Peptides against a protein of PDB entry 4JHK. Designs and how they scored, part 31

Target 1, 212 residues: chain A of PDB entry 4JHK
Amino acid sequence: EDYKIQSFDLETQKLLKTALKDPGSVDLEKVSSVIVDQSLKDQVFSREAGRICYTIVQAEAKQTNGSVFRRNLLNRLQQEFKAREETRKRSTQEWVCLVSFICNIFDYLKVNNMPMVALVHPVYDCLFRLAQSDALKNEEEVDCLVLQLHRIGDQLEKMNVQLMDELFNLLRDGFLLQEDLSSMGRLLLLEILEFRAGGWKLSDTAQKYYYS

## One batch from the design tools (peptide)

Design b1_p21_1 (made by RFdiffusion4)
Fold by OpenDDE base, seed 4:
Structure b1_p21_1 (fold): chain B 212 residues (1-212), chain A 21 residues (1-21)
Amino acid sequence: as target 1 above (212 residues)
Amino acid sequence: SWPDLSDYPRAPPLPTPPFPS
């Protein structure tokens, strides 16, 4: 097993490694806080964080049949979610990291090998926020939106196709009607519209057109 | 909105590792 935790100091790395192997021997609330804090700063890490969280959840379940880590993780995410507008106002980067992390948790943290139903609406709320006019004009937010839809759009649609239809109606309207989109933003929106229309897949031709 | 998680399963069966999308 190899987890990308080089960005942490040595003490924190040791903490995380111990949590992965022997979660009962560490403060799992602290572990969850550390992971969330770093995920809010580094979007690349947030992807790895999903995998780390998954492993810790499994390790704790196996060791004690407990869910202390998951509970603390989700409670912290709820707090951050509630404060999402303030976060967005303070830092677009932190906001997109938050969205990315929530989506990654949705992607990796399964229950009975199924997505957590409880996360469906929070994820959609984040994506809908990114689909608003004031967000679509920001390329960083568009990048985040499109990235998450590429990663979990198919799963999310299976959970609620009606909300996905509504979301993509907003994206279509943004693409067609919003005047202050960047050229790249328009291109990304068009691509993701086509991506869903193609069953959440891109042909080689389309891949070349949009990303080469 | 964020849902109420008070009744969420505590220790579900261990899932198979997810495949990154």
Scores: peptide ipSAE 0.120, ipTM 0.699, DockQ to the pose 0.059
Fold by OpenDDE base, seed 3:
Order: sequence, then structure tokens, then C-alpha cells
Structure b1_p21_1 (fold): chain B 212 residues (1-212), chain A 21 residues (1-21)
Amino acid sequence: as target 1 above (212 residues)
Amino acid sequence: SWPDLSDYPRAPPLPTPPFPS
């Protein structure tokens, strides 16, 4: 199976490839740190990182019935989450990458064949932060918010419909009432409102209107 | 907020693909 790890140097690529096949032969804490670091730089990789993490978790489970990688990964994510406001102030890009990665981990990693319930509130916390007025005026943050809702909104709603209702109330208010939204930001909010209202899908007509 | 994962189930997950989105 092909993994998109060309953004790493050759030595790190080797490390990741080894982790995917023989996780017991590498430092899994280092592997997790490398993946998180790169995910904070590149939102595109962040999506692929979820798949990579899933594979490493499965490989370790099969090899040793262990969960060292997952533990280290989640511990690092917890540290980054705790510092999220500082990250946001320092770099909007790193902030949206962090949100994207947390959402991707939620999407790909399961426990007992179910979504990790423990990640539900952290994910919603990130999305609610993106839904605040000071974030909605930033198109990069709106892009991130809408992207994550497209990816995992239906799953999140199944976990907690009340929080999703509250989130979308904020998005509706932002769309209707906030004065300093960009035109594209406003359009994206309208699209995601329609997306959820349509059962987390778009009609062919709507797809063409918003994205073609 | 981020939960305390120290007591979270640590059994290895089954190889299941993510839900359709």
C-alpha cells in the first residue's frame, strides 16, 4: 500500500516505512512525534497522517498486542490541544492543521470498533472555537471548519446531536449577522448549512453551484 | 476539553475502515 510520505527526508521515510511494517523495531514515541510535527505544518499531509496512524496502530496490535504508538500519539495531541490558543495566536496555519489532524484521528482511529468517545468533546471544542466571531472573519479558519464538517460532521452528530445543533446555530448566526465575513466565507457557511440540512450530502445542483 | 485518557480502553482496535463521509 502506498503512503504519501514524500515530504519527509529519506531517513524519516525509512523510519515510517519500518513503523508501518515492524513497529516493534522502532521508537514509536519518535514516530508519533514526527507525524504530529509534520501534520502541524501541512494540512494535506494531516489527512494522510490519519491513515498512516491507523495502519501503525493495527500493525502494533497484531505484532505485540500493544498500544504504545496510540498512547504516545494521543498524549502529544493532548499537549498540542492544551496549547491551542497560543498556537492560534502564533500561527493560524498551525492552528488549522492541529484541528484537521485531531479530526482525522477521530475519523480513522477506533477503539473497540467504535469512534473514540473521549475525542468527541475535544473535536467539538475545536470546531466551536472556529465558529466564534473572531475566527469566522478569517477565511482560512472557515475553510478548515467547513472541511472538517464535510469529513466527519455526520459521525460527530451521531455522537452528540445537541452539540451539533448548538454549533450550527452559531454558524447560522455568523452567516446571517456577522458583518466582517468574506464573501467566500459566507458562501462556505451557507453551503455547510445546506449540507447538513440535506442529510450531510449535496444535490448535484448544489454541488455545481458551490464547487463548479 | 481534552479528557484524561489514562483510564481509556487500551485494547487494540479491530481493523475497521472509517465510516463513509
Scores: peptide ipSAE 0.121, ipTM 0.704, DockQ to the pose 0.060
Fold by OpenDDE base, seed 5:
Structure b1_p21_1 (fold): chain B 212 residues (1-212), chain A 21 residues (1-21)
Amino acid sequence: as target 1 above (212 residues)
Amino acid sequence: SWPDLSDYPRAPPLPTPPFPS
């Protein structure tokens, strides 16, 4: 199976391909670092990166019964998470890439075919940050927030409905009360409110209203 | 807050893994 890794140089592509089929023969710490670095630059890649990470984790488990890759990946994400406020101040783009990647890891990196319980609070922390007034006025942050809720909102709610209720209270207040939202930002908030209310799906009528 | 993942369970292999790729 092919993975979208053409953005890397040929040597790195070879490294990633080897990690996918023979993880025991490469430096999995280096592999994890390369994937995180690129995911922090390219939000589109972060989705593919989640799939790649999942495959490497499974390959290592099968080949050596190891978890070196996952450990290094999550350790790096912990470092980036701790520095998230500084990242946001420096670059909105890097910040939303970080959130997107953490959410994609939550989505793809299942343990015993279940979401990682330990990542629930870190994910919510990121989403709550995007739901603050200073973030909601930035369309790029609203795009990220709404995209993640479309992807993993139903899973997160199943893990902790109280936090999801609190999050959506902030989104409702932002939609109704905040004056400096962009027109698109306001539209996206309304859409995601309706999306959850509809059981994390859009009706055909709503689909036409928002996206046609 | 980021939790301590030191003792997190290892991921079991999938019945139909997508590797090699």
Scores: peptide ipSAE 0.178, ipTM 0.723, DockQ to the pose 0.051
Fold by OpenDDE base, seed 1:
Structure b1_p21_1 (fold): chain B 212 residues (1-212), chain A 21 residues (1-21)
Amino acid sequence: as target 1 above (212 residues)
Amino acid sequence: SWPDLSDYPRAPPLPTPPFPS
């Protein structure tokens, strides 16, 4: 299986490839740190990173019945999550990368082929932060919010419908009442409202309207 | 908030594709 790791230097690429095939032969704490660091810089990579992380977790479990990689990965994410407000103030890009990566880990890092229940509230906390008025006025944050809801909204709702209702109340109010939304931001909010209303699917007509 | 993960299952089952999202 091929993974998109071209953004890393050759030595790190070798490290990652080895971790995917023989995790017991590498420093899995270092591997987790490298993946998190890159995911905080590159939102495109964060999607691939989720798949990479899942593969390494499965490989380590199969090889040694261990969980060193997952433990280090989640510990690092916890640290970044705790510092999320500072990250947002420092860099909107790093903030949306952090949210994207946490959501991708939720999407890919399954336990018994199910989402990690422990990540539900952290994910919602991130999405609720993106749904605040100071974030909704920023297209980059709206893009991130809508993208994550497209990817994992159906899963999140299954985990906690009450939180999803509360989140979408904020999005509805933002769409209807907030005056400093960009035209694109308002369009994206309308789209995601319709997306959920349609059972987390878009009709063919809506697909053409928003994306064709 | 971020919960305590200390009691989470340590070893997942054999590789299986995750449910579609």
Scores: peptide ipSAE 0.148, ipTM 0.707, DockQ to the pose 0.057

Design b1_p21_1_s1 (made by RFdiffusion4, then SolubleMPNN; from b1_p21_1, 8 letters changed)
Fold by OpenDDE base, seed 5:
Structure b1_p21_1_s1 (fold): chain B 212 residues (1-212), chain A 21 residues (1-21)
Amino acid sequence: as target 1 above (212 residues)
Amino acid sequence: SFPGVSEFPTAPPLPLPPFPQ
């Protein structure tokens, strides 16, 4: 099985490949740190990182019945989450990468084929932050918000429909009332409102309208 | 509108699926 890890140096690639096959033979704290660091810089990798993390978790569980990797991963995520406002202030790009990574971990790192309940509120906290007026005016943040809702919105709603209703009330208000939205931002908000209204699906006609 | 800061556990409450020995 191939993983997209070409952005790392050869030594780190070897480390990751070994972690995927023989997690007991490597420093799993270091592995988790490397994955998080790169995910905070590269949004494309952050998606792949979710898959990599899941594979390592399963490999470690099978090999040693351990959870060292998952523990270190979640601890690092908590640290980054707590510092999210400072991260946003420093770099919008790093902030949206953080949100993307947390959402990807929620999506991929299933337990008994179920989402980790403990990540539900942290994910919503990130999405609510992106739904604030100061974030909605930034197209990069709107892109991130809409992308995550496309990926995991249906799962999140199943976990807490009340929070999803509250979130979409903010998005509706932003779409209708906020004057400093970009044309693309407004279009994306409209699309995601329709996406949820359609049961988290987009019709062929709407797909062509928004994305052709 | 913005929920309070959430905490991450060191491990999820649900166990990983068991693997055959």
Scores: peptide ipSAE 0.021, ipTM 0.571, DockQ to the pose 0.053
Fold by OpenDDE base, seed 2:
Structure b1_p21_1_s1 (fold): chain B 212 residues (1-212), chain A 21 residues (1-21)
Amino acid sequence: as target 1 above (212 residues)
Amino acid sequence: SFPGVSEFPTAPPLPLPPFPQ
């Protein structure tokens, strides 16, 4: 498989490639840290990172029956998650990267072909934070929120429909009542409301309207 | 409502999914 790791220096690329093929031969704590660090800087990479992490987890399990990588990965994510408000204050970009990465880890790191139950509430915590009025006025945060709901909303709803209902109540209220939304932000909220209402899929008409 | 701070697992749960092709 080909992984998008060109953003790393050559030495780090070698480290990652080795982790993918022979995880027992590298420092998997270091590998996890490198992946998290880059994911916090590049939202596009965060999705690829999910795929990479899944592959490393499977490779380590197959090769050594180990779980060092996933343990270190999740521990690092916990640290970043706990500091999420400070991250948001420091940089909206880093904050949305963090959310994107957590959501992508949820999407890719399956357990017995199911999402990790322990990640459900952390993911919702992030999305609820993005759904607060102070976040909805920021188009970058709205973009992130809507993107994640497009990617994993159906899975999240299956895990906890009550939280999803509460989340979308906030989004509806934001769309209808919040005055300082950008035009694009308001449009995105409308789209995601329709997306869920349509069973987490877009009609041909809606697809054309929003994305053609 | 806005949930409280959640905890991440410190150890990976089992079983893992099958190795990807």
Scores: peptide ipSAE 0.022, ipTM 0.576, DockQ to the pose 0.057
Fold by OpenDDE base, seed 4:
Structure b1_p21_1_s1 (fold): chain B 212 residues (1-212), chain A 21 residues (1-21)
Amino acid sequence: as target 1 above (212 residues)
Amino acid sequence: SFPGVSEFPTAPPLPLPPFPQ
């Protein structure tokens, strides 16, 4: 398979390619660190990172029946998650990249084709944070929230419908009651409310209305 | 409501089988 790793220098690209094919020959802690670092800077890469991580996990399992990469990855995610408020304060861009990366790991790093149950609450915590009033006024955070719900909302709801109901109550309140939303932010909230109401699907008419 | 702070696992409860070719 071809992976989108052009943003890395050539040495790091070689490291990643080797990890994908022969994970036992590289420092998998370093590999995990590199992937997380780049995912915190590039939201587009964060999606590809999920796919890369899944492949490395499977390659290591096949080669050595090991889980060094996955352990290091999850440890780093835990560290970043715990520091998420400080990250948000320092850089909104890095914060939304962090959320995107966690959501993409949830989406790609499945066990027996099922999401990791242990990631459900951390993902919801991130989405609930994006649904707070101070975040909803920031269009970059609204973009991130809506994007993740489009990608994994149906899976998350299946894991815990009560939390999803609570989340969307906040989004509805934000849409209806918050005065300092941007026009685009308000439009995106309305769209995602209708998206869920429609079974996590958009009609062609709705697609044109919101995104044309 | 905001659920607070959650914890990440250090390892999944089940290992991943190799991806079928």
Scores: peptide ipSAE 0.022, ipTM 0.574, DockQ to the pose 0.056
Fold by OpenDDE base, seed 3:
Structure b1_p21_1_s1 (fold): chain B 212 residues (1-212), chain A 21 residues (1-21)
Amino acid sequence: as target 1 above (212 residues)
Amino acid sequence: SFPGVSEFPTAPPLPLPPFPQ
């Protein structure tokens, strides 16, 4: 399998490639740190990072029955999650990257082909934060929110439909009642409302309306 | 309602999902 890691320097690329094939031969704490650091800078990379993380976890389990990488990864994410409000204040871009990465970890790091239950609430915490009025007025945050719901909304709902209902109540209210939404933000909220209403699917008509 | 702050797991249970084909 090919992984998109061209954004790293050559030395780091080699490190990652080695971790993917022979995780026991590298410092897995360093590997996890590098992946998290880059994911906090590049939202697009976070999706690829999910796949990379999954592969490393599997490789380490197979090779040594170990979980050093996963432990370090989740510990780092825990730290970043706890500091999320400070991150948001410092940089909206870093904040949405953090959310994106957490969501991608939820999506890819599955146990027995199921999402980790313990990640459900942290993910919802992030999405609920993006659904607050102070965040909904920022297009970058709305983009992030809608993107994550497109990617993992159906999975999250299966884990906790009550929280999803509550989240979408906030989104509906934001769409209808919040005056300082951008035109694009309002459009995106409407789209995601319809997306869920359609069983987490977008009709051909809606696809043309919103994205063609 | 906004949920309370949650914690990440440090050691998710095994076994891991099957290897990709």
Scores: peptide ipSAE 0.021, ipTM 0.576, DockQ to the pose 0.057

Design b1_p21_1_s2 (made by RFdiffusion4, then SolubleMPNN; from b1_p21_1, 9 letters changed)
Fold by OpenDDE base, seed 4:
Structure b1_p21_1_s2 (fold): chain B 212 residues (1-212), chain A 21 residues (1-21)
Amino acid sequence: as target 1 above (212 residues)
Amino acid sequence: EFPGVSEFPTAPPLPLPPFPQ
């Protein structure tokens, strides 16, 4: 299987490839740090990072029945999550990358083929932050919010429908009441409202209307 | 309303074997 790790230098690529095949032969703390660092800078990689993390977790479990990688990964994510407001102040781009990565970990890093329950509230916390008025006026944050809801909204709702209802109440209020939304932001909010209302699916008509 | 800070797990149960890719 091919993993999209071309953005790393050759030494790091070798490290990652080795971790994927023989995790016991590398420093898994270092591997986790490298993956998180890159995911905080590259939203595209953050999606691939979820798959990579899943594979490493499985490889380590199979090889040694260990969980060193997962523990280090989640510890680092906890640190970044706790500092999320400071990250947002420093760089909107890094903030949306953080949200994307957390959502991707939720999506890929399953326990018994189910989402980790303990990640539900952290994910919602991130999405609720993106749904605040100060974030909704930033197109980059709206893009991130809508993208994540498209990717994991259905799964997340199954974990806690009450929080999803509350989140979408905020999105509806933003759409209807907030005056400083960009035209694209308003369009995206409307689309995601309809997306959920349609059972987390887009009709062909809606697809053309919003994305063509 | 913005929720409070949540905690991440550090030692969840192991996942099932990977599916074919």
Scores: peptide ipSAE 0.022, ipTM 0.561, DockQ to the pose 0.057
Fold by OpenDDE base, seed 1:
Structure b1_p21_1_s2 (fold): chain B 212 residues (1-212), chain A 21 residues (1-21)
Amino acid sequence: as target 1 above (212 residues)
Amino acid sequence: EFPGVSEFPTAPPLPLPPFPQ
């Protein structure tokens, strides 16, 4: 019912609220760009953005049988994805926001209650980049990697178990062999290895150990 | 070092009504 959009100015808040209720009365290309821009700055908003996007997509489909918003959203995401290495070089914060947003869109924007197949490889590409040695030594990137795997790892594995096996081979090697991991980074990698091994669930004991 | 650039859908199927949650 209520959406967390207080980070926007009042005019933009009104625009977003209108898009949620009456998408045909606003510029949906502008709405999509505003949401992407904010999601690249605020990782907390990124998750809320997925929910907002889902609602706008459904509202537009119901009202006009249109898909202008989703098309513009995905086109913008592709542009940002293609430029991801430059983004990472410029700002680790923007990079992890981008990954988070792509993963949240994967999680929320489903077709026939299934993830969009075309997003599977882009999501894995982002996670594989986070699993490289230069990224694993950065705690902010490890935080992002582990968070996304907690949120959508089970769904991703169902889409492509081979890629998930390859990804976790890298994570295992990072945990065991990489010497410049932070203590917290190493702990997070161990936790996510255990999380998948347990069927993407944590036991009560493990929950207390890692997060209490 | 990591997988190549993947493509995003530019013209996905039209959205369906929301599924019951």
Scores: peptide ipSAE 0.023, ipTM 0.576, DockQ to the pose 0.057; fails the geometry check
Fold by OpenDDE base, seed 2:
Structure b1_p21_1_s2 (fold): chain B 212 residues (1-212), chain A 21 residues (1-21)
Amino acid sequence: as target 1 above (212 residues)
Amino acid sequence: EFPGVSEFPTAPPLPLPPFPQ
């Protein structure tokens, strides 16, 4: 399998490749830290990072029956999550990268083919933060929110429909009542409302409207 | 602000299926 790790220097690329094949031969704490660091800077990479993380978790489990990588990964994510408000204040870009990465870890880092239950609330916490009025006015945050809901909304709803209902109540209120939304933000909220209403899929009409 | 801080799991791994293609 090919992984998109070209953004790293050659030494780090070698480290990651080794972690994917022979995780017991590298410092998995360092590997996890490197992946998190890059994911906090590059939202596009965060998607690939989820896949990479899952592969390393599987490789370590098979090789040594260990969980060093996952433990360190989740520990680092917990640290970043706890500091999420400070991150948001410092940089919207870093904040949405953090949310994106957490959501992608939720999406990829499954156990017994199921999402980790313990990640459900952390993910919702992030999405609810993006759904607050002060965040909905920022197009970059709306982009992130809508993107994550497109990717993992159906899974999240299956884990906790009540939280999803509450979340979408906020989104409907934002769409209908909040006056300082950007035009694109309002459009994105409308689209995601329709997306969920359609069973987390786009109707033919919506597909043409939003993406054709 | 949305209150509360959730925790990330650090428990040992459970059996994992292959990565979906």
Scores: peptide ipSAE 0.021, ipTM 0.566, DockQ to the pose 0.058; fails the geometry check
Fold by OpenDDE base, seed 5:
Structure b1_p21_1_s2 (fold): chain B 212 residues (1-212), chain A 21 residues (1-21)
Amino acid sequence: as target 1 above (212 residues)
Amino acid sequence: EFPGVSEFPTAPPLPLPPFPQ
């Protein structure tokens, strides 16, 4: 399989390719660090990164029954998560990349086809932060929130419907009551409210209205 | 500021499926 890693230099590309095929021959801590660093800068890569991470985890488990890569990955994510407010203050772009990456890891890094239960609350914490009034007025944060809910909302709800209800109460209030939403932000909130109400899928009519 | 902070695991709560040697 081909993985989209063109954003890296050739040496790093080689490192990643080797990790995918022979994880025991590379520094998996370094590999995890490189993936996280790039994912915090590039949302396009962040999506692919989830798939890459899953493949490396599988390869290492098969080769050595090890979990060095996964441990280092999760440790780094925890560090970034703890500093998320500082990151948000520094750069909205880095903040939404962080959220996107955590959500992508939740989506891809499944065990026996099950989501990592321990990531449920951290993911919700990120989404709740994006649902606060100071974040909803920023279209970039609304884009991120809506994108993640499109990708993993159904999975998250299955894990904890109470938290999802609470989250969508905030989104509804934001849609109805907050005055400083952008026109697009308001439209996106309406769309995601309808998306969940429709069973986490868009009708043909809604698809045409919002995205064509 | 958002007050909530969740903990991350250093290992997944479920083990990876075993691979035959």
Scores: peptide ipSAE 0.023, ipTM 0.568, DockQ to the pose 0.053

Design b1_p21_1_s3 (made by RFdiffusion4, then SolubleMPNN; from b1_p21_1, 9 letters changed)
Fold by OpenDDE base, seed 2:
Structure b1_p21_1_s3 (fold): chain B 212 residues (1-212), chain A 21 residues (1-21)
Amino acid sequence: as target 1 above (212 residues)
Amino acid sequence: SFPGVSEHPLAPPLPLPAFPQ
């Protein structure tokens, strides 16, 4: 399988390729750190990172029945998650990358084809933070919020419908009541409200309306 | 704290089920 790792230097690319095929032959802590570091800088990579992480987890499990990579990955995510407010204050871009990465890990790192329960609340916490008034006024944060809900909203709802209801109450209130939303932000909120109302699907008409 | 935002920890990973040998 081809993985989008072209943004890394050649040495790191080799490291990642080796980790994907023979995880026991590399420093999996280093591999996890490299993936997290890049994911915090590049939101586009975050999606691919989830797939890469899943593959490494599976490869290690098959090879050694180990979980060194996943442990290190989640430990790093824990650290970044704990520091999320500081990250947001420092850089909106880094913050949305962090959220994106956590959501992508939730999406890809499944155990027995089920999402990791331990990630449910952290993911919701991130989404709730993006749903606050101070975040909703920032298009970059709204983009991130809506993107994640498009990607994993249905899965998250299955894990905890109550939290999803609470989240969407905030989004509805933001859409209706918050005056300092951008026009695009307001449209995105409306779209995601309709998306969920439609069972996490858009009609062809709605798809054309929002994305044509 | 903002409503709905908590300091929820990431739990350590559960062991993956052993792949049948």
Scores: peptide ipSAE 0.021, ipTM 0.551, DockQ to the pose 0.064
Fold by OpenDDE base, seed 1:
Structure b1_p21_1_s3 (fold): chain B 212 residues (1-212), chain A 21 residues (1-21)
Amino acid sequence: as target 1 above (212 residues)
Amino acid sequence: SFPGVSEHPLAPPLPLPAFPQ
């Protein structure tokens, strides 16, 4: 398999490649830290990071029946999640990277082919924060919110439909009532409202309307 | 009239379950 790790230096690339093939031969705490650090800076990498993390978890489980990598990864995620408001105040970019990474870990890091229950409420907390009026006026935060709902909304709803209903009530209210939304932000909210209403699919008509 | 937007409570800390055998 090919992994997109070109953004790292050669030494770190070698470390990651070794972790993917022979996780017992490297410092898996260091590997987890490197992946999280890069994911907090590069939203594009966060998607690939989820796939990389799943592969390392599977490789370590197969090789040693260990969980050192996953434990360190989730501990770091817990720390970043707890500090999310400070991160948002410091940098919107780092904040949306954090949300993207948590959502991608939720998407890829399955246990017995099921989402990790422990990540459900943290993911909803992040999405609810993005659905507040002070966040909806920022196009970068709306982009992140809508992107994650496109990727994992159907899975997340299956875990807790009540929270999803509450979240979409906020999005509807934002779309209808909030005056300082950007034109693109308003369009994205309308699209995601229609996306869920259509069973987490875009109709042919909607596809043409939003992406022609 | 439409209801106002609200803030959802924070989630509890993340537990670290073992990997399934």
Scores: peptide ipSAE 0.024, ipTM 0.515, DockQ to the pose 0.036
Fold by OpenDDE base, seed 5:
Structure b1_p21_1_s3 (fold): chain B 212 residues (1-212), chain A 21 residues (1-21)
Amino acid sequence: as target 1 above (212 residues)
Amino acid sequence: SFPGVSEHPLAPPLPLPAFPQ
């Protein structure tokens, strides 16, 4: 199986490849750190990182019945989550990468085919932050918000429908009432409102309207 | 403002299911 890790140097690529096949032979704390660091800078890799993380978790569990990698990964995520406001202040790009990564981990890192309950509130907290007025005016943050809701909105709703209702109330209010939204931002909010209303699906007509 | 968001702690990782021997 091939993984998109060409952005790393050869030594790091070797480390990651070894972690995927023989996790017991590498420093899994270092592996987790490298993955998180790159995911905070590259949103494209962030998506792949979820898949990589899942594979490493499964490989370690199978090989040693261990959970060292997942523990280190989640600990690092908690640290980054706690510092999220400072990250947002420093770099919008890093902030949306952080949100994307947390959402991707939620999506891929399942136990018995179920999402980790511990990630539900952190994910919602990130999405609620993106739904605030000061964030909705930034197209990059709106892009991130809408992308994550497309990917994991249905799963999140199953975990807590009340929080999802509250989130979408904010999005509706932003769409209707906020004056400083970009044209694209407003369009994306409308699309995601319609997407959820349609049972987390887009009709063929809507697909053509928004993405053709 | 920062309404509707909290610093929710991440619980320790859930145990993985045992793999067949």
Scores: peptide ipSAE 0.021, ipTM 0.550, DockQ to the pose 0.064; fails the geometry check
Fold by OpenDDE base, seed 4:
Structure b1_p21_1_s3 (fold): chain B 212 residues (1-212), chain A 21 residues (1-21)
Amino acid sequence: as target 1 above (212 residues)
Amino acid sequence: SFPGVSEHPLAPPLPLPAFPQ
């Protein structure tokens, strides 16, 4: 498989390629740090990073029955999650990249083909933060919220339907009551409300209306 | 009202079964 790692320098690309095939021959803590650092800068890479991480986890498990990479990855995610409010204050872009990365790890890093239970509450916490009134007024944060719900909303709901109901109550209230939403932000909230109501599916008509 | 966000820790990784080829 080809992985989209062109944004890294050649030395780092070699490091990542080696980690994907022979994880025992590289510093997996360093590899995890590099992946997280880049994911905090680029949302496009953060999507690919989930797939890369899953592959490295599989390769290490097969080679050594180890979990060094996953441990270091989750430890770094814990650190970034704890600092999420400071990250948001410093850079909205880095904040939405962090949310995107955590959601992508949730999506790709499965255990027994199921999401890691340990990631459920952190993911919901991020989405609830994006659903607050101070975040809903920012189109970049609304874009992130709606994108993640499109990608993993159905999986998250299966893990905890009560939290999903509470989240969508906030989104409905934001749509109906918040006055400083952008036109696009309001449209995106309406779309995601409809998306969930339709069983996490979008009709062709709705797709054209909201995204064409 | 909009509820506050709680802080939930990321637990240590769960053991993984052997992956088939």
Scores: peptide ipSAE 0.019, ipTM 0.550, DockQ to the pose 0.055

